# Peptides against a protein of PDB entry 4N78: the designs that were tried, part 145

Target 1, 186 residues: chain A of PDB entry 4N78
Amino acid sequence: HFQVICRLLGYQGIAVVMEELLKVVKSLLQGTILQYVKTLMEVMPKICRLPRHEYGSPGILEFFHHQLKDIVEYAELKTVCFQNLREVGNAILFCLLIEQSLSLEEVCDLLHAAPFQNILPRVHVKEGERLDAKMKRLESKYAPLHLVPLIERLGTPQQIAIAREGDLLTKERLCCGLSMFEVILT
Target 2, 155 residues: chain B of PDB entry 4N78
Amino acid sequence: MAELQMLLEEEIPGGRRALFDSYTNLERVADYCENNYIQSADKQRALEETKAYTTQSLASVAYLINTLANNVLQMLDIQASQLRRMESSINHISQTVDIHKEKVARREIGILTTNKNTSRTHKIIAPANLERPVRYIRKPIDYTILDDIGHGVKW

## One batch from the design tools (peptide; made by RFdiffusion4, then SolubleMPNN)

Design b2_p18_2_s3 (from b2_p18_2, 10 letters changed)
Fold by OpenDDE base, seed 2:
Structure b2_p18_2_s3 (fold): chain B 186 residues (1-186), chain C 155 residues (1-155), chain A 18 residues (1-18)
Amino acid sequence: as target 1 above (186 residues)
Amino acid sequence: as target 2 above (155 residues)
Amino acid sequence: AELENPFKLGMEERKKLL
């Protein structure tokens, strides 16, 4: 599903969606969630010591339940704050999944373009084969597919310029060194 | 431009008219030859004259058809060349626009990106001082300390 | 002139705005 969304939106559509999600997340964090956190900090016990281990697990649970009674009984926390936190979480997960899906698409594009851009795959040399001979064979096999040199030989100056720009855009991808998710986490 | 216009407006219409006129003239020549053969006392001469007119008429029609056909072919070649040039121009503009749109889109999404922190694999500098393994002396755990805790049987 | 990476251009623009 995320792969289809990435294909449908493209770079521009993904940018717009992510910008809007970031605005929503920022609004939720700086507004409602911040207010609830401040309120919770005010009602939080100033001093909460670890209960004695002699009370056992049930006694310790009851102790903490009593200390946090005001927080647990705060009805608005369950209805509004937790829902907003879920929305923030969903937005973050959505951004992560979109970035992952986009990265996969970009990798596929790079792999498909590689033979046309003089990018040869790392060949696993089987035992007994010379690496140099295999590389030369691959170079010879893919040499006719190099698009930019082909257009430089046969094309008009305008076609050559477009081919060079297209080649650059094909090589440059987000997955090569950029991260959107790191921006979301800041 | 001038050549195509001449072909469309003058040469091809003129050739079509000439061919039509030739058709009407052929009918007149045929009628003349038929009447001349019937009325002539020298039928052999009339037949030879008919053969000469037929050959001349066929040659004239063949010439007109060939000229017209060549003009039509030339017209089509010029038009095909113009269409190819137009297609090339449109493709160039389309590609330029697409590249520009892609660059804009990439700048927009780039605003939402940062450089991946390549985790510098901190060379785990092996601490030079191999902390000598402190000999773990297993002291026997005296479990008798637990005898007073719980409902255990006092021995 | 090395064509600048449009993604990097966008990233640098963000850095200037922050």
Scores: peptide ipSAE 0.288, ipTM 0.759, DockQ to the pose 0.843
Fold by OpenDDE base, seed 4:
Structure b2_p18_2_s3 (fold): chain B 186 residues (1-186), chain C 155 residues (1-155), chain A 18 residues (1-18)
Amino acid sequence: as target 1 above (186 residues)
Amino acid sequence: as target 2 above (155 residues)
Amino acid sequence: AELENPFKLGMEERKKLL
């Protein structure tokens, strides 16, 4: 599903969706969530010392449950605050999944374009084969597929310019060192 | 452009008119040949004349049809060439626009990106003082106590 | 003219706005 969404939206559509999601997340964080956090901080026990380890895990859990009982039982927290947090979480997950899907698509595009861009696949050399000979064979095999050199030889100046620009755009992708998700988390 | 215009405005219409005129003339020739055959005492001569006129008329019509057909074909070839040039121009413009749109889209999404911080794996220098292993007796945490809290899946 | 990466251009624009 996310792959289809990425294909449908493209870079521009993804950018717009991500921007809007960021606005929504910001609004939720600065609005209702902030208010609930402030309220929770006021209700939070001022002194919560770690109980003695001698009480065991169940006793410690009960202790913390008792200390936080008023917070956990707060009805508005369960209905509104957790829902808003879920929405924020879903938005973040959505952004992550879109970025991952986009990265996969970009990698696929790069792989498909590689034979046309003089990018040779990593060759596993079997025992007894000379790496150099195999590389030369691969170069010879893919040489006719090199698009830019072919167009430079046969094409018009305008076609050459477009081909070079298209080649550059094909090579340059977000997955090559850029992250959107890190921006969402800041 | 001048050649195409000449074909469209002069040569092809002229050829069509000539063909039409030839048709009307053929009817007159046929009438003449029929009358000449009926009136002539020498039917063999009249027949030979009719054959000659028929052959000439057919040859003339064939020539007119061929000329017109060639002119139409030439017109179509010129038009096809013009369409191909137009298509090439449109394709060039389309590609330029697509590249531009792609660059704009990439800038827009780029605004939402940051460089991946390659966290240099700082060698976690193990603190030299091995704190005495506190004998952590891992008592198995019985999570069944949490089964009553919330919509837990009853195993 | 070294065609600047449009993605990087966008990123730089953001940095100028922070």
Scores: peptide ipSAE 0.325, ipTM 0.771, DockQ to the pose 0.777
Fold by OpenDDE base, seed 5:
Structure b2_p18_2_s3 (fold): chain B 186 residues (1-186), chain C 155 residues (1-155), chain A 18 residues (1-18)
Amino acid sequence: as target 1 above (186 residues)
Amino acid sequence: as target 2 above (155 residues)
Amino acid sequence: AELENPFKLGMEERKKLL
C-alpha cells in the first residue's frame, strides 16, 4: 500500500503529506500534549521515595499506584492524551514507512536505469572465467544502451541537454545519502 | 510553407481542372474519330488515325493523373513533416516542463531531508594480539549429557 | 551550469531558515 501511495504522490505529493504531518505533530506536541504534560507535572508527587524492597513487586506496584493515583485516574489522560500520542505515533510510523517505500522505489529506479547509464552489476565470476572477459562482454552488450552518449551522437542540442538533466535526476536519489525521517525526529 | 501553399492553392486545383478539361477534350476527340471513320473512304487510314489520337489522349491523361498524384503525395509528405516537427516541439516542451516540475518537487522534498549521519563505522581496531587461532578441537558434543534430561526411551 | 542536486538545494534552504 505504501508503495502505491509513493507512486501516486511522487516526490511532490510525499513532500506535501510529510509537511502536513509535521505540522500536525508539531501542533499536537506543542498544544494538547504539552498541556497534559504540564498538568501531569503539577500533579506529580513532589516526594516519591523508593519503597523498601521488602514490599515485593506487588507492594511496590501498589505503592506507586497509590502515589500516582491521581495521574492514573485522570480520565482525560486515557481519552485525549493517549489518543493524541497514538496520532503522533501513527504519523511517525507513516513517515517511516513512506520513506522506506520511497527508498525501495528509488532503488528499483536506479536498477532499471543502470543499463542505460553504464552501470554494470557486479558479476559473480564462476570458477574458471576471467572477470575481465565477462566485464568486457557485459560492457559490449550494454554499450548500445548508453542513453546519454547515444543522444549526444544522434540528438539535437536540446535533446542532449534534456538527456543530461534526466541522467542526473535519475542518478540522484534520496536513498543515496538523505533522510527525511531524521528530520521528523528532530 | 510556400511550397505547401502552392500545392494546395495552385498545383492541385490546377491539376484537377486540367484533368476535367482533358475529359471534355477526349469527348471531342472521340466524336471526331467516330465521324472521321464513318465519312472516310479509307477506313484503314481512319482507324490508324483514331489509334494515334487515342494513344495521344490516353498518354496525356495518364500524365495529368500522374502529375496530380505526385503533387498530392508531395503535399501529404510536407504535411506529415510539419506534424512531426510540431510533435517534436511539443515533446520537447513537455519534457522541459516535466523536468522542471521534478526539480521543484525534489527541492520541496529536499527541504524535509538531512544528510544521513553515516555512523562512522568504528574502525574495528583489530586487537593487536591476534589471538592465536585456538585450534578448534572439535570436541565431540557428548549428547549423552542430555540423556538424563527428559523421558529418554531406555533402549 | 553545474547541475546541482535539487534535493541538496532544498536541504540547504532549510538550513538557512533554521
Scores: peptide ipSAE 0.301, ipTM 0.770, DockQ to the pose 0.767
Fold by OpenDDE base, seed 3:
Structure b2_p18_2_s3 (fold): chain B 186 residues (1-186), chain C 155 residues (1-155), chain A 18 residues (1-18)
Amino acid sequence: as target 1 above (186 residues)
Amino acid sequence: as target 2 above (155 residues)
Amino acid sequence: AELENPFKLGMEERKKLL
């Protein structure tokens, strides 16, 4: 599903969706969630000592649950605050999944473009074959497919410029070193 | 451009008019031949003259048709060439626009990106003081309070 | 003309706003 969404939206569509999600998240965090957090801080027990590790994970959990019982029982917290937090979480997950899906699409595009851009796949050398000879054969095989050099030889100056720009845009992808998700988390 | 204009405005219309005129002339020639044959005492000579006129007329028409056809073909070739040039120009503009749109889109999404930081694995600093196990009385933990907290509850 | 990566350009614009 996310792959289809990425294909449908493209870079621009994804950007718009993510920007809107960020706005929503910001609004939720600065508004309702902040208000609840402030209220919770006021009602938080002033003295909550770390229970001894001897209680084990269940006992520690029970201890904290007891200390926070009044907070957990606060109906508005469960209905409104946790729902908003869920929405924030969903938005974050959505962004993560979009980025992952986009990265996969970009990798596929790079793989498809590779033969036309003088990018040769790593050749598995069988025992007894010289790597160099095999690479030379592959280079010779794919040499006619190199688009930019071909257009540079046969095309008009305008076509050459377009081909170079297209080649650059094909090579430059987000998956090569950029992350959107890290921006969402800051 | 001048050649195409000449073909469209002068040569092809002129050729069409010439063919139309030739039709009228052929009718006159036919009438003449018929009358000449009827009035001539030497029928054989009249027939031979008719054959000669017919052959000449057919040759003339064939020439006119051929000339017109060639002019039309030439016109079409010139137009086809012009269309190809226009198509090339349009394609160039289209590609330029598409590249520009792509660059804009990439800038927009780029605003939402940062360099992938290889997260240095934070060394989990183990807390130094292992607190001694105190005898834990296990009270049953009621986890039902957590049932409403998490992704699984369809509200 | 060094073809600038448009993604990087966008990223740098963000940094300037921050």
Scores: peptide ipSAE 0.286, ipTM 0.760, DockQ to the pose 0.831

Design b2_p18_2_s4 (from b2_p18_2, 7 letters changed)
Fold by OpenDDE base, seed 3:
Structure b2_p18_2_s4 (fold): chain B 186 residues (1-186), chain C 155 residues (1-155), chain A 18 residues (1-18)
Amino acid sequence: as target 1 above (186 residues)
Amino acid sequence: as target 2 above (155 residues)
Amino acid sequence: MELSNPFQEGMEERKKLE
């Protein structure tokens, strides 16, 4: 689903969606969540001493449950605050998955374009075969597919300019060194 | 442009008129030949004359048709060439617009990006030092790094 | 004209605003 979304929206659509999600997250964090956190901080026990280990795990749990009873029984915390936190979490996950899906699409595009851009994979050399000879054969095989040199030879100046620009745009991708998710986390 | 205009406005219409006139003339020649054959005491001579007129008339019509056909073909070739040029121009504009749109889109999404910190270390260290905008050095993309992403493309 | 990376341009623009 995320892959389809990436294909449908493109870079511009993804940018718009991400910006809107960031606004929503900001609104949730600075609004309702912040208010609840402040309230929780006010009702938090100022002094919470560790109970004696002699009470065992059940006794310790009961102690903390009693100390936090007012917080646990705060109905709005469960219904509103936790829901908002879920929404924030979902938004973050959405952004992560979109970025991952976009990266996969970009990788696929790069791989598909590679033969046309004189980018050849390293050929697996079997024992006894010369890597150089195989590479030369591969280069010779794909030489006619090199788009920019072909257009430079046969095309108009305008076509050459477009081809060069298109070639550059094809090579330069977000996955090569940029992250959106890191921006979302800051 | 002048050649196409001459073909469309003068040569082709003129050729069509000439062909139409030739049809009328052929009818007259046929009538003449028929009457001449009926009235002539020397039917052999009349037949030879008819053959001569028929051959001449057919040759003339053939010439007119050939000339007209060539002019029409030439017109079509010129028009085809013009259409190809227009198509090329439209394609160029379309490509330019698409590239521009792509650049704009990339800038927009770029606003939402930061450089990937390649540092293996878990520490979300806020880069304290504003690393000087590392001039985007186009490093050749090592596609081998992508082999582990499991995209299933076996070369 | 050195074709700049539009992604990088966008990123730099954000950094200037920040």
Scores: peptide ipSAE 0.310, ipTM 0.806, DockQ to the pose 0.779; fails the geometry check
Fold by OpenDDE base, seed 5:
Structure b2_p18_2_s4 (fold): chain B 186 residues (1-186), chain C 155 residues (1-155), chain A 18 residues (1-18)
Amino acid sequence: as target 1 above (186 residues)
Amino acid sequence: as target 2 above (155 residues)
Amino acid sequence: MELSNPFQEGMEERKKLE
């Protein structure tokens, strides 16, 4: 699904969606969540000492339950605050998955373009074969597919310019060194 | 443009008229030949004359048809060439626009990106110095990095 | 004209605004 979304939206659409999600997340964090956090901080016990270990896990749990009773019983926390946190979480996950899907799409594009851009995979050399000879054969095989040189030879100046620009755009991808998700987390 | 116009307005219509006129002439020739054959005491001579006129007439018509056909073909070739040029121009514009749109889209999404800190696990020493904007150095894309992301076809 | 990376341009634009 995310791959389809990436293909449908493209870079621009993804940018718009992510920007809007960031706004939503920001709004949730700075608004409702912040308010609840402030309220929780106000009702938080000022002094909460660790009970003695002799009470055991159940006793310790009961102690903290008692100390935090007002927080635990705060109904709006469960219904509103946690829901907002879920929304934030979902938004973050969405962004992550979109970025991953986009990266996969970009990788596929790069791989598809590679034969046309004189980018050859490293060939696994079986024992006894010279890597150089195999690579040379491969280069020779794909040489006619090199788009930019082909257009430079046969095309108009305008076509050459477009081909060069297209080649560059094909090579330059987000997955090569840029991250959106890191920006979202900042 | 001038050649196409000449073909459309003068040569082809003229050729059609000539062909029509030739039809009328052929009818006259036929009538002549028929009458000549009927009236002639020497039927063999009359027949030979008829053959000669028929051959000449057919040759003339064939020439007219061939000329007209060639002009029509030439017209079509010129038109086809014009269409191809137009198509090329449109394609060029379209590609230019698409590239532009792509650049815009990339800038937009670029706003939402940062450099992947391939942080070598070195200790986050708070860089004291403001990271100078690392000038984008076009590094050749090492596609080997992609080998690890997909279920790499282990070649 | 030196072809720039549009992604990088966008990123730099953001950094200038921050």
Scores: peptide ipSAE 0.323, ipTM 0.812, DockQ to the pose 0.784
Fold by OpenDDE base, seed 4:
Structure b2_p18_2_s4 (fold): chain B 186 residues (1-186), chain C 155 residues (1-155), chain A 18 residues (1-18)
Amino acid sequence: as target 1 above (186 residues)
Amino acid sequence: as target 2 above (155 residues)
Amino acid sequence: MELSNPFQEGMEERKKLE
């Protein structure tokens, strides 16, 4: 589903969606969530010491349950605050999954374009084969597919300019060094 | 442009008119031949004259049709060439616009990005001695090593 | 014209605004 969304929206659509999601997240964090956090901080026990281990796990659990009873029983926390936190979480996950899906699409595009851009795959050298000879053979094999040099030789100046620009756009991808998710976390 | 205009405005209409006039003339020739044959005492001579006129008339019509057809073909070739040029121009504009849109889109999404903290890949100091690429010999995974791990029924 | 990376341009624009 996320791959389809990425293909449908493209860079422009993804940018718009991400911007809007960031606004929503910011609004939730600075608004409702912040208010609930402040309230929770006020209701939080001022002194909560670790019970002695001799009480065992059940006793310790009961202790904390008692200390946090007012928080756990706060109905609005369960219905509103947790819902908002889920929305924020979903937004973050959405952004992550979109970025991952986009990266996959970009990698696929790069791989498909590679033969046309003089990007050769790593050559597996069998025993007895010279790496240099194999690389030269591979280069010669793919040389006719190099689009930009071909157009530079046969094309008009306008076609050459477009080819160069297209080549650059094909090579430059977000996955090569940029992250959207890091911006979202900040 | 001048050649196409001449074909459209002069040559093709002129050819069509000539063909139409030829039709009218053929009718007159036919009437003449019929009357000549009826009135002539020498029917054989009249027939030979009719054959001659018929052959001449057919040849003239064939010539007019051929000329007109060639002019139409020439017109179509010129128009096809113009369309190809127009298509090329449109394609160029379209590509330019698409590239521009792509650049704009990339800038917009770029605003939402930061550089990945490339963990300083420790320069794997290639050991000075080019260790011969250790041939990754795919040793078959011996799964028997796992036979002693877990509550598996030793058969 | 030096072909610039549009992604990088966008990122730099953001950094200037921060």
Scores: peptide ipSAE 0.322, ipTM 0.809, DockQ to the pose 0.764
Fold by OpenDDE base, seed 2:
Structure b2_p18_2_s4 (fold): chain B 186 residues (1-186), chain C 155 residues (1-155), chain A 18 residues (1-18)
Amino acid sequence: as target 1 above (186 residues)
Amino acid sequence: as target 2 above (155 residues)
Amino acid sequence: MELSNPFQEGMEERKKLE
């Protein structure tokens, strides 16, 4: 599903969706969640010492239930605050999954473009074969597919300019050095 | 442009008219040859004249058709060349617009990005002092220590 | 003209606004 969303929206659509999600998350964090956290801090016992282990697990549980009674009885915490936290969590997960899906798509694009851009895969050399000979053979095999040099030889000046720009755009991808998710976490 | 206009407005219409006129003339020649053959005392001479006129007429029509056909082909070639130039121009504009749109989209999403922290692979400097694995000596847990804890049956 | 990376341009723009 996320792969389909990435393909459908493209860079621009993803940017718009993420910007709006960030606004929603910011609104939830600075508004409702902050208010509930402040209220919880006010109701939180100022001093909560660990009970003696001699009371056993049931006694310790009862102690904490008593100390946190006001928090546990705060019905709006469960219905509203936790729901908002779930929404924030879902938004974060959504952004993560979108970035991962986009990265996969970009990697696929880079791999598909590689033969046309003189980017050769590192070939595993079997024992006894010369790496240089295999690489030269690969270079020779893919040399006719190099798009920019081909257009530079056969194309018009305008076509050459477009080909160079297109080549650069094909090579430059987010997955090469940029992260959206890191921005979301700050 | 001038050549295409000349073909469309003058040469091709003129050639078509000439061909129609030739049809009318052929009919007149046929009538003449028929009458000449009937009225002539020398039938052999009349037949030879008919053959000559027929050959001349066929050659004339063939020439007119060939000229017209060549002009039409030339017209089509010029038009095809114009269409190819237009197609090339449209493609160039389309590609330029697409590249521009892509750059704009990339700038927009770029606003939401930061440089990946190349996690400096901290060379896990193997601590020089390999702390000798402290041999975990399993001391048997003496459960008798728990015998006094709880409402169990005091033996 | 060194073709600038549009992604980097966007990132730098954000950093200037913060």
Scores: peptide ipSAE 0.336, ipTM 0.815, DockQ to the pose 0.823; fails the geometry check

